# Peptides against a protein of PDB entry 4N3Y, part 32

Target 1, 83 residues: chain A of PDB entry 4N3Y
Amino acid sequence: ETRDQVKKLQLMLRQANDQLEKTMKDKQELEDFIKQSSEDSSHQISALVLRAQASEILLEELQQGLSQAKRDVQEQMAVLMQS

## One batch from the design tools (peptide; aimed at target 1 A69 K70, target 1 (a further copy) L62)

Design b2_p26_5_s4 (made by RFdiffusion4, then SolubleMPNN; from b2_p26_5, 14 letters changed; failed a check: too like the target's own chain)
Amino acid sequence: SVLEELEQRLEESQQRLAEFKAELEA

Design b2_p26_6 (made by RFdiffusion4)
Pose (drawn by RFdiffusion4):
Structure b2_p26_6 (pose): chain A 83 residues (1-83), chain B 83 residues (1-83), chain P 26 residues (1-26)
Amino acid sequence: as target 1 above (83 residues)
Amino acid sequence: as target 1 above (83 residues)
Amino acid sequence: FDTLEEQLDEAEEELDSYREALDEAT
């Protein structure tokens, strides 16, 4: 039946076009997510740079501490030996 | 001509359903791109994190080793003083 | 003290290399 068939096909076409719009919306959200995901990995690398900095500072302090300890032991030994 | 109209709507519905199939395929490609990109970046970042925590545990033990080294040298000074 | 100095120099070389890897990753 040609009349009922036109109405059914119009309903189906509307539903297919609504579904197409929603799927395009989803694609857009995925494209945005690629971008946000990239920013998140960058922020992870910044946190890592912070860790490296704290470590470089600590290592430097330990190097200074070893030097100071050698120097003072040298003086203590020099006196102990002046006797 | 509701019969010609029916043929037209059937063509339009076929075109919409083909477009929906294609766009769904595109979405899948984006989800796959996200997954591949995340896996890659995670590999790189997990490697940087492993190197950072190794530096951190080692430098912690070196704080300990420095104190211990100073104590050992001090005991040596105490023995050298017994003369 | 000489052993501790060698360990601290090695740790410095490792941190320099790790910093270069972080700069490249940026």

Design b2_p26_6_s1 (made by RFdiffusion4, then SolubleMPNN; from b2_p26_6, 17 letters changed)
Fold by OpenDDE base, seed 5:
Structure b2_p26_6_s1 (fold): chain B 83 residues (1-83), chain C 83 residues (1-83), chain A 26 residues (1-26)
Amino acid sequence: as target 1 above (83 residues)
Amino acid sequence: as target 1 above (83 residues)
Amino acid sequence: LDELQKRLEESQLRLEALKEELDAAS
């Protein structure tokens, strides 16, 4: 009967709408997650880069110090050999 | 005495060298971590993007289905009104 | 994606209107 068909279609329409709303919500959650994850990763990487840069500066200073120390040792050895 | 000064400088040089080697190792570990983290994040983001695309396709299909359902309901209503 | 969501929302509104019409007719 036509009336039964209408009722069936009404149910199908409601079910489809519910599924649509659910899927839209899920999609939005995924987009939000991707955005947040990307931002978090970016911030973390930036922080780590800064930390690495600090280590690099320290290494350069240490290298300069070692070079000077080497020269100082050589100078003292020369003095020793002359005495 | 000069000899004592030489020995002191030798110790300082060794200590500085040890610190340099340690810092170099730490820097390398940080660089490796950053690289790995970046790669992992990139892979994860790519996977999530693909998942979002799949959801988008599903949404498009649902939209088409709902449009058809709308037409079907309208058609059935017309039949009902004509009978 | 934003455009798709907009189109889906419009479809949803049309569906709700159809539901109301169908309920009134039945």
Scores: peptide ipSAE 0.041, ipTM 0.485, DockQ to the pose 0.030
OpenDDE base, seeds 1, 2, 3, 4: peptide ipSAE 0.036, 0.038, 0.033, 0.037; ipTM 0.483, 0.479, 0.478, 0.448; seeds 1, 2, 3 fail the geometry check

Design b2_p26_6_s2 (made by RFdiffusion4, then SolubleMPNN; from b2_p26_6, 17 letters changed)
Fold by OpenDDE base, seed 2:
Structure b2_p26_6_s2 (fold): chain B 83 residues (1-83), chain C 83 residues (1-83), chain A 26 residues (1-26)
Amino acid sequence: as target 1 above (83 residues)
Amino acid sequence: as target 1 above (83 residues)
Amino acid sequence: LDELEAQLQESQLRLQALQAELEAAQ
C-alpha cells in the first residue's frame, strides 16, 4: 500500500519536473525573442530617425535658398520697374 | 536683359518650391512610418511580456508543487522504512 | 518638428504669393 503510493508519487514528480523544464525553456525562448525584437526595432527606428533628420537639414537648406531667391526676384523687379 | 533675368529667377523659384514640397512630403512619410512602427513594436513587445509573465507564474506554481511532492515522497519513504 | 513643418508651410505660401504677383506684373 505505502510502497505503491511512493511509486505513484515518484512518477508524478518526474512528470512535474518534465513540465517545469519545458516551461522554463519556453520562458527563456520568449525572453530571448523579446530581447532580439527590441534590439532590432531600436536599430530600425534609429536608422529612420537619422534619415528623417537628414531630410530636416535639407528642408532648412531649401527654405534658406527659397528665401534668398525671393529676395533676388524682388530686387530684380525693383530694377525692372525703375527701367 | 533685366526682364529675362526676372523670368529666369521665377522659373528657378518654381523649381525650388517643387523640391521643397517633395522633401516635405518625404519627411512626413518617414515620420508617419516611424510612429507606426514604434507603436506596432511596442504592442508586440507588451504582448510578449504578458505571455512571459504568465509563464513565470506557472513556473512558480510548478516549483511549489514539486516541493510539496518531494516532501510527500520523503514522508512516505519514512513510513515504509518503519514498516 | 511640428514647428518646423509649420514654418516651411508658411514659407511655401509666401513664395506662391510672390510667384503670382510676378506673373501678374508681366
Scores: peptide ipSAE 0.054, ipTM 0.424, DockQ to the pose 0.030
OpenDDE base, seeds 1, 3, 4, 5: peptide ipSAE 0.053, 0.024, 0.023, 0.025; ipTM 0.425, 0.422, 0.417, 0.410; seed 3 fails the geometry check

Design b2_p26_6_s3 (made by RFdiffusion4, then SolubleMPNN; from b2_p26_6, 15 letters changed)
Fold by OpenDDE base, seed 2:
Structure b2_p26_6_s3 (fold): chain B 83 residues (1-83), chain C 83 residues (1-83), chain A 26 residues (1-26)
Amino acid sequence: as target 1 above (83 residues)
Amino acid sequence: as target 1 above (83 residues)
Amino acid sequence: LDELEEQLEESQLRLEALKEELEAAQ
């Protein structure tokens, strides 16, 4: 009777250990996935931010160009009105 | 001559404005994409973190169960040795 | 960024007004 109980408990212990090992593996896989996903997202966002910054610089240049062109048009209009 | 110059400048101004509008649109699209991508990544990471936490709780429960089972096996072995 | 967008919108409005003035003067 006692021997049978010991054998039963040994089996239960093995089963529990197998489940523990499986769960540990699954947890590690999830942690690795989170880490990888975070790194990938960070890289993607950084690249997009750089593109947005390039567009911002271009917008500033265009705005300056437009301001100058506006001034030139106004000067030409003034000359036209004087003639 | 002056009128021709004014017309030329007017055309240049229109072209510059068109380029500006296009660049503004492109920039806005990039900003919207970055925002959406960041939100999506945040939601995904949060969900994965919750799963990892659930696995951690399960691991702790299994570890406690294994410790108790180990003690029970040791007690039964002691009884067996006494008989 | 929002401030830049606002500035650009204002610049566009000013530019369109100037275009209309130029067309009216011709």
Scores: peptide ipSAE 0.042, ipTM 0.424, DockQ to the pose 0.030
OpenDDE base, seeds 1, 3, 4, 5: peptide ipSAE 0.042, 0.024, 0.038, 0.052; ipTM 0.426, 0.429, 0.427, 0.392; seeds 1, 5 fail the geometry check

Design b2_p26_6_s4 (made by RFdiffusion4, then SolubleMPNN; from b2_p26_6, 16 letters changed)
Fold by OpenDDE base, seed 5:
Structure b2_p26_6_s4 (fold): chain B 83 residues (1-83), chain C 83 residues (1-83), chain A 26 residues (1-26)
Amino acid sequence: as target 1 above (83 residues)
Amino acid sequence: as target 1 above (83 residues)
Amino acid sequence: LDALQQQLEASQLELRELQEELDAAS
């Protein structure tokens, strides 16, 4: 029956169209997710890098302080030994 | 009292060393975290990109199928109208 | 960072030596 075949094909076409629309939506959501995730990660990494840099500066300052303190201790020890 | 000064400076030096060690550890942990986070994000993004590509392939196939189905329906409709 | 670690270890050693010297001078 040709009429039945036509109706069947029309149904199949509608189903295929629905599936296409769904898949397009899913793809778009996935792309949006990737974009957002990437941006978030980028911001997070940047912030952490800045923190690491701040810690490095502190380490350098502490190193200088330690060197000075060491010299001061040595100097005072020398004075003590001379007294 | 010179002796007291020396002892004070020794304490200060120990404290500074402790702080330096702590800060070094913190910095290392931060760097490790950044590295791990970056690797994890990279893997995740790669996987998602592959999924998006698969969806795109499916979309193209569905689009082709829809075009064919549309043609088939039109052909059958023409046959029906001729009968 | 490795250099800082080495510096820290060296400083710790020197501090211990200074403490020993201080104790000996007491």
Scores: peptide ipSAE 0.037, ipTM 0.435, DockQ to the pose 0.013
OpenDDE base, seeds 1, 2, 3, 4: peptide ipSAE 0.031, 0.033, 0.033, 0.034; ipTM 0.439, 0.437, 0.441, 0.438; seeds 2, 3, 4 fail the geometry check

Design b2_p26_7 (made by RFdiffusion4)
Pose (drawn by RFdiffusion4):
Structure b2_p26_7 (pose): chain A 83 residues (1-83), chain B 83 residues (1-83), chain P 26 residues (1-26)
Amino acid sequence: as target 1 above (83 residues)
Amino acid sequence: as target 1 above (83 residues)
Amino acid sequence: AFDTLETQLNTAETELNSYRAALNAA
């Protein structure tokens, strides 16, 4: 039946076009997510740079501490030997 | 001509359903791109994290080793002073 | 004791320089 059929096909076309709009919305959200995912990995690398900096500072302090310890042991030994 | 109209609507519905199929395929490609991009970056970052925590545990043990080394040398000074 | 500790600290510095270069490349 041509009349009922036109109405059914119009309903189906409307549902298909609504579905197409929603799926395009989803694509857009995925494209945005690619971007956000990329910014998150960057922030992870910044946190890693912070860890490297704290480590470089600590290593430097330990190097200085070893030098200071050698110097003052040299003085202590020199006196202990002057006897 | 509700019969010509029906033929037209059937064509439009076929075009819409083909478009929906294609757009769904595109969405799948984006989800796959996100997954591949995340896997890659995670590999790189988990490697940088492993190197950072290794530096950290080692430098911690070196703080200990420095104190211990100073103590060892001090005991040596105590023996050298028994003379 | 101090010569061993100095060699360990120089090794640790080399590893941190290498790790810094890797972070700068990233």

Design b2_p26_7_s1 (made by RFdiffusion4, then SolubleMPNN; from b2_p26_7, 18 letters changed; failed a check: too like the target's own chain)
Amino acid sequence: PLEELQRRLEESQRELEALKAELEAA

Design b2_p26_7_s2 (made by RFdiffusion4, then SolubleMPNN; from b2_p26_7, 17 letters changed)
Fold by OpenDDE base, seed 5:
Structure b2_p26_7_s2 (fold): chain B 83 residues (1-83), chain C 83 residues (1-83), chain A 26 residues (1-26)
Amino acid sequence: as target 1 above (83 residues)
Amino acid sequence: as target 1 above (83 residues)
Amino acid sequence: PFEELEQQLEESQQQLAALKAELDAL
């Protein structure tokens, strides 16, 4: 009977729509998760970049300090040899 | 007419199923992306954090080493002056 | 007296450069 077919199709449609709504919600949650994860990763990378830059500055200072220390020692030794 | 209702419901059901299939595919792609990204980016960033920390420790040790080297040289020069 | 420190400094510079390169690639 066509009327029975209508009832069956109505049920199937309701079930399909319920599943669609659930899947759409899940998809949205995944998109939100990706967005949040991307932001968190970006912040972590930015922090690491700043730390690396600070280390670069310190390394340059140490390089200069070491070079200066060597020069100072050589100069002092030269003075000692002249005395 | 009930027969017209059947035809309309059949179309709506096909459309709902098509949209469901598309959304399920999109969801799966997002899950695959999250899995790939999480394994690559999160682990990589964590490793970089540890490397940055190790570099900072090494720099501090270099600072201490330079200071000690300066002191040692000055002490040796003092001994030379006394000899 | 500074030879070991010079070598350690070079190694540290190389390590930091590599770290920075990896960060830039992200």
Scores: peptide ipSAE 0.317, ipTM 0.782, DockQ to the pose 0.805
OpenDDE base, seeds 1, 2, 3, 4: peptide ipSAE 0.313, 0.314, 0.312, 0.313; ipTM 0.781, 0.782, 0.781, 0.782

Design b2_p26_7_s3 (made by RFdiffusion4, then SolubleMPNN; from b2_p26_7, 17 letters changed; failed a check: too like the target's own chain)
Amino acid sequence: PLEELEARLEESQQELRALRAELEAL

Design b2_p26_7_s4 (made by RFdiffusion4, then SolubleMPNN; from b2_p26_7, 15 letters changed)
Fold by OpenDDE base, seed 5:
Structure b2_p26_7_s4 (fold): chain B 83 residues (1-83), chain C 83 residues (1-83), chain A 26 residues (1-26)
Amino acid sequence: as target 1 above (83 residues)
Amino acid sequence: as target 1 above (83 residues)
Amino acid sequence: PFDELEAQLERSQQELAALREELDAL
């Protein structure tokens, strides 16, 4: 009868709302995870950029050092040939 | 009365189920996105980390090589001066 | 005696430049 139907519908509604609340919470956690992951990735990339920049500076220093060393050797060889 | 209550509860249940279905779909899309992002972006960043590390190792080898080359040349020059 | 080091330096510079470009593209 109608009263029994009311009781059944009330139970079904409670169950649906409980599932909805749980699913909404899960969705929010996923959104938070995506946001955090994006921030972490961005920071990691920024760190890699700085790391690469430091390597570029060192490579330039090595290039200068290598060129200078080569010139110094050539100069020393010239002196030896003159003696 | 009870009949009116049944109608109201039926409507509320439909609305709750519709919201639940939508939220479940959204959650699934987020899960799929996270999975795809992990397979693409995370792997790409990890590969870049390894490449950066490899570049730094090569840089260190170049530093050592330059130092050794300078020492070797100076030793050879010393031998030439003694001969 | 420095020829190999110069070649290695050039390769390293090219590799790092490529890496830097890929990082900037992200």
Scores: peptide ipSAE 0.371, ipTM 0.792, DockQ to the pose 0.832
OpenDDE base, seeds 1, 2, 3, 4: peptide ipSAE 0.368, 0.370, 0.366, 0.367; ipTM 0.792, 0.793, 0.792, 0.793

Design b2_p26_8 (made by RFdiffusion4)
Pose (drawn by RFdiffusion4):
Structure b2_p26_8 (pose): chain A 83 residues (1-83), chain B 83 residues (1-83), chain P 26 residues (1-26)
Amino acid sequence: as target 1 above (83 residues)
Amino acid sequence: as target 1 above (83 residues)
Amino acid sequence: SEEVEEIFEEMEEQLEEAEEMLEELS
């Protein structure tokens, strides 16, 4: 039946076009997510740079501490030996 | 001509359903791109994290080793003083 | 004196190894 069939096909076409719009919306959200995911990985690298900096500072302090310890042991031993 | 109209709507519905199939395929490609991009970056970052925490545990033990080394040398000074 | 120098040389070598590992991370 040609009349009922036109109405059914119009309903189906509307539903297919609504579905197409939604799926395009989803694609857009995925494209945005690719971008956000990239920014997140970058922030993780920044946190890693912070850890490296704290470590470089600590290592430097330990190097200085070893030097100072050698110097003052040298003086202590020099006196102890001047006897 | 509701019969010609029906033929037209059937063509339009076929075109819409083909478009929906293609766009769904595109969405799948984006989800796959996201997954591959995340796997890659996680590999790189987990490697940087492993190197950072190794530096950290080691430098912690070196703080301990420095104190201990100073104590050992001090005991040596105490023995050298018994003379 | 020799035992004290050996304690400091060992600690210096450990700190140099730690420096090389941290330079590789950077």

Design b2_p26_8_s1 (made by RFdiffusion4, then SolubleMPNN; from b2_p26_8, 16 letters changed)
Fold by OpenDDE base, seed 4:
Structure b2_p26_8_s1 (fold): chain B 83 residues (1-83), chain C 83 residues (1-83), chain A 26 residues (1-26)
Amino acid sequence: as target 1 above (83 residues)
Amino acid sequence: as target 1 above (83 residues)
Amino acid sequence: MDEIQAIFDALQQQLSEAQAQLEALR
């Protein structure tokens, strides 16, 4: 009868609503996770880029130092050979 | 004497070169890590975004269904109350 | 999510059937 059908549909409606609320919560949590994860990754990558840049600067300094040292050694060796 | 100075500088040059080579290797490894990490993060974030979008579509469908269900139940209840 | 969709589909089917029966009684 109609009354029984209505009661059944009311139950189904409640069940569907519960599932909706759960899904809404899950969606929000996922969005929050994505946001936080993205920010964390961004910070980490930025920090690593800075470290790489610092290494690059050090490399340049060392290269310059090595070039100068080589020249100085060669010059002193030349003086020695001529003495 | 000059000979001793040359030998000292040669040692310093070797030490500096060793440091340079080590730093170059470390820099390359860091760059490789950043590249791989960035790609991995990008893929993961993209996948999660797609999942979130799928959830959004489902939520919209459920909301429409629930609204209709509510109206239908109310209508049937009204008929029942009038009978 | 598949379970949620299944509930949704079942609900819609039940509603349509109930509506048809109600119309037949009017």
Scores: peptide ipSAE 0.048, ipTM 0.442, DockQ to the pose 0.009
OpenDDE base, seeds 1, 2, 3, 5: peptide ipSAE 0.028, 0.045, 0.024, 0.030; ipTM 0.419, 0.441, 0.418, 0.419; seed 2 fails the geometry check

Design b2_p26_8_s2 (made by RFdiffusion4, then SolubleMPNN; from b2_p26_8, 14 letters changed)
Fold by OpenDDE base, seed 1:
Structure b2_p26_8_s2 (fold): chain B 83 residues (1-83), chain C 83 residues (1-83), chain A 26 residues (1-26)
Amino acid sequence: as target 1 above (83 residues)
Amino acid sequence: as target 1 above (83 residues)
Amino acid sequence: MKEIEEIFNQLQQQLSEARQQLEALR
């Protein structure tokens, strides 16, 4: 009887410890995933921002070019109307 | 001749302006996408953090329970050895 | 007229490239 009870208690302790260890592992895995996901997203967003900035520079250049082109066209139109 | 040239220039100006407008729109859409993507990622990470916190609470409860169980088992073992 | 055409051609090319770059990000 005593022998059986001791064995039962030992088993219960082992089972509880196993559950604890499993939960600790799961928690760590989740934390690692969050960290990795955050870093990946950060890198992706940074890359997109850089490309957007490059596009903005290009757009500004195009706008300047277009403005100049408009002026040039207007000047040519004036000349044509006078000729 | 002059009439034709003027019409051509006007068309070219309209085309250039249309292209500029389209590019500006595309840029805006990209910026909106980046913003939305960032917000979505933030929400996802926040959700995961909440899950991690819940798991941590559970872990703490399990640790407390395990500690109590160990004490109880030790006490019972002592009683059994004396009986 | 040729000079204007060249300007517009260059702008069109640049705009096309810009759009391609933006589309690649989607």
Scores: peptide ipSAE 0.060, ipTM 0.444, DockQ to the pose 0.131
OpenDDE base, seeds 2, 3, 4, 5: peptide ipSAE 0.030, 0.050, 0.036, 0.047; ipTM 0.431, 0.439, 0.364, 0.439; seeds 4, 5 fail the geometry check

Design b2_p26_8_s3 (made by RFdiffusion4, then SolubleMPNN; from b2_p26_8, 12 letters changed; failed a check: too like the target's own chain)
Amino acid sequence: MAEIEAIFEELQQRLSEAREQLEELL

Design b2_p26_8_s4 (made by RFdiffusion4, then SolubleMPNN; from b2_p26_8, 13 letters changed; failed a check: too like the target's own chain)
Amino acid sequence: MEEIEKIFEELQQQLSESQQQLQELL

## One batch from the design tools (peptide; aimed at target 1 L59 L66, target 1 (a further copy) L58 E61)

Design b2_p27_2 (made by RFdiffusion4)
Pose (drawn by RFdiffusion4):
Structure b2_p27_2 (pose): chain A 83 residues (1-83), chain B 83 residues (1-83), chain P 27 residues (1-27)
Amino acid sequence: as target 1 above (83 residues)
Amino acid sequence: as target 1 above (83 residues)
Amino acid sequence: TAVAEKIEEVFTKMEERLNEAEELLES
């Protein structure tokens, strides 16, 4: 039946076009997510740079501490030997 | 001509359903791109994190080793002073 | 002399460990 059929096909066409709009919205959200995912990985690298900096500072302090310890032991030994 | 109209609507519905299938395929490609990009970046970052925590545990043990080394040298000074 | 050699050895070992740690951090 041509009249009932036109109405059914119009309903189906509306539903298909609504579904197309929603799926396009989803694509857009995924494209935005690619961007946010990229920013997050960058922030992870920054946190890693902070860890490297704290480590470089600690290593430097330990190097200085070893030097100071050698120098003072040299003086202690020099006196102990002046006897 | 509700019969010509029916034929037209059937064509429009076929075109919409083909477009929906294609857009769904595109969404899938984006989800796959996200997954592949995350896997790659996680690999790189997990490697940087392993290097960072290794530096950290080692430098911690070196703080200990420095104190211990100073103590060992001090004991040597105590023995040298028994003369 | 034997005590001075033990003290030098302790500092040399400690310096070698700090240099290894510096090379590892730079890598």

Design b2_p27_2_s1 (made by RFdiffusion4, then SolubleMPNN; from b2_p27_2, 15 letters changed)
Fold by OpenDDE base, seed 2:
Structure b2_p27_2_s1 (fold): chain B 83 residues (1-83), chain C 83 residues (1-83), chain A 27 residues (1-27)
Amino acid sequence: as target 1 above (83 residues)
Amino acid sequence: as target 1 above (83 residues)
Amino acid sequence: SEILQKIEQIFEQLQQQLEEARELLES
């Protein structure tokens, strides 16, 4: 009878609602994970970039020191030749 | 004497050059690591996006199911009224 | 039937929520 059909449809509706709620939850969890993953990656990359920049500064300092050392050696060689 | 000074400076120059070479190597390794990390993150994010899209498809299917259920309920109402 | 009308309203609400969820996902 109609009443039985109504009850059946009510059950189906509850099931559909539960599934919808679950799906919405899963979506939110996924979005949260993506966001967190992106932030973690961004922070990691930023930290590594800073480390690389520090190394670049050191490299520049060493290059300057090396150039100076070369000039000093050349100067001493010149003195040696003149003496 | 000058000759001794020259030899000392040559040693310093070699040491500086060795350190420079090491620093350049370290920089390259860091750049490689950053690149790899970025690629890994990109792939991970892409995979998660695909998963999110799959969830979207599921939601669309649920929407269609709900629409059909609504139509079925309306049909049953019509039958009830006519009987 | 009042019961069936309520069921219909519930479906409409669920459809609206679903659409909102899709819009959020697409944004």
Scores: peptide ipSAE 0.040, ipTM 0.418, DockQ to the pose 0.110
OpenDDE base, seeds 1, 3, 4, 5: peptide ipSAE 0.033, 0.020, 0.029, 0.020; ipTM 0.428, 0.365, 0.399, 0.369

Design b2_p27_2_s2 (made by RFdiffusion4, then SolubleMPNN; from b2_p27_2, 18 letters changed)
Fold by OpenDDE base, seed 4:
Structure b2_p27_2_s2 (fold): chain B 83 residues (1-83), chain C 83 residues (1-83), chain A 27 residues (1-27)
Amino acid sequence: as target 1 above (83 residues)
Amino acid sequence: as target 1 above (83 residues)
Amino acid sequence: SSILQQIEQIFQELQQQLEEARALLAS
């Protein structure tokens, strides 16, 4: 009876250890996936931020150009009116 | 001693099962985290894409408006010179 | 003078649009 119990418990222990090992491996795979996915998402977001910043700079340049153009037009109009 | 072996194996089995249960719980938590994080990242990226696209459209409209304004100003200047 | 005012108005409108664009980017 005890001998049979030992054999049964040994089998159960092996099965439990096998399942544990598999589960630990799966967990590690998920951790790796999380890390990789997080990095990928971070890079994509950073790229979009840079793109938005570039657009912002361009808008600022356009504003400066527009302001200068306005001044130039006003100056030329003044010359025309005074001529 | 078979009796001692049985007790030892029972302890080891309980410990293995405890570790297995803990590991399975951790795995599930990671799966849930991945799902939630993925959804959040997807939404954030989509929002940034839409914002970037809106900015691009607006920039194009401004550039078109600027070009048109320049043409209009030039035309009006011509009228002034010809008047 | 009227033509100059019209020109100034055009530039003012464009400047307003630029401000709106910057606001969009900042939000």
Scores: peptide ipSAE 0.036, ipTM 0.335, DockQ to the pose 0.766
OpenDDE base, seeds 1, 2, 3, 5: peptide ipSAE 0.027, 0.026, 0.034, 0.028; ipTM 0.398, 0.429, 0.411, 0.403

Design b2_p27_2_s3 (made by RFdiffusion4, then SolubleMPNN; from b2_p27_2, 18 letters changed)
Fold by OpenDDE base, seed 4:
Structure b2_p27_2_s3 (fold): chain B 83 residues (1-83), chain C 83 residues (1-83), chain A 27 residues (1-27)
Amino acid sequence: as target 1 above (83 residues)
Amino acid sequence: as target 1 above (83 residues)
Amino acid sequence: SSILQKIEQIFEQLQQQLEEARRALEA
């Protein structure tokens, strides 16, 4: 019966639209998640990069300190030997 | 006419299903992207964490070495002054 | 002076270690 076919198709259409709406909502949620996750990861990576850079600076400072200390010790030793 | 209604609903159903299929495909692509992106970010963050930790350990070791070296130098200087 | 040479060697070794460490971190 054509009437029954119409009713069946109407139901199928409603179900398809419901699924479409749900899927579109899920897609939007994933897009939002991607955006937020990307921002969070970017911040964390940046923080770690800064931490690594700080360590590099400290190493350089220690090297400079050692070089200066060496010079100072040599100078003091020279003074001592000349006294 | 009922027949025209059936044809119209059939077309609408096909269109809805096409849209649903497209949206589901897009959703799947986003899910795959999220998975891959999260794995990549996780690996990069882990690598940076390990590098940072290695730097910290190295700094501590160097600081300890420097402290010991300073003590050793002071001891040698004391020996020199007492000779 | 032998003591001075020892002192210099101590600092040179430390400086070498620091340089190697820095290069390793930057690699």
Scores: peptide ipSAE 0.044, ipTM 0.378, DockQ to the pose 0.707
OpenDDE base, seeds 1, 2, 3, 5: peptide ipSAE 0.023, 0.033, 0.021, 0.018; ipTM 0.361, 0.409, 0.330, 0.376

Design b2_p27_2_s4 (made by RFdiffusion4, then SolubleMPNN; from b2_p27_2, 19 letters changed; failed a check: too like the target's own chain)
Amino acid sequence: DEILQKIEEIFEQLQQGLDAARAALAA

Design b2_p27_3_s3 (made by RFdiffusion4, then SolubleMPNN; failed a check: too like the target's own chain; its pose is not in this set)
Amino acid sequence: SAQIQALVERAQASEILIEELKEQLRE

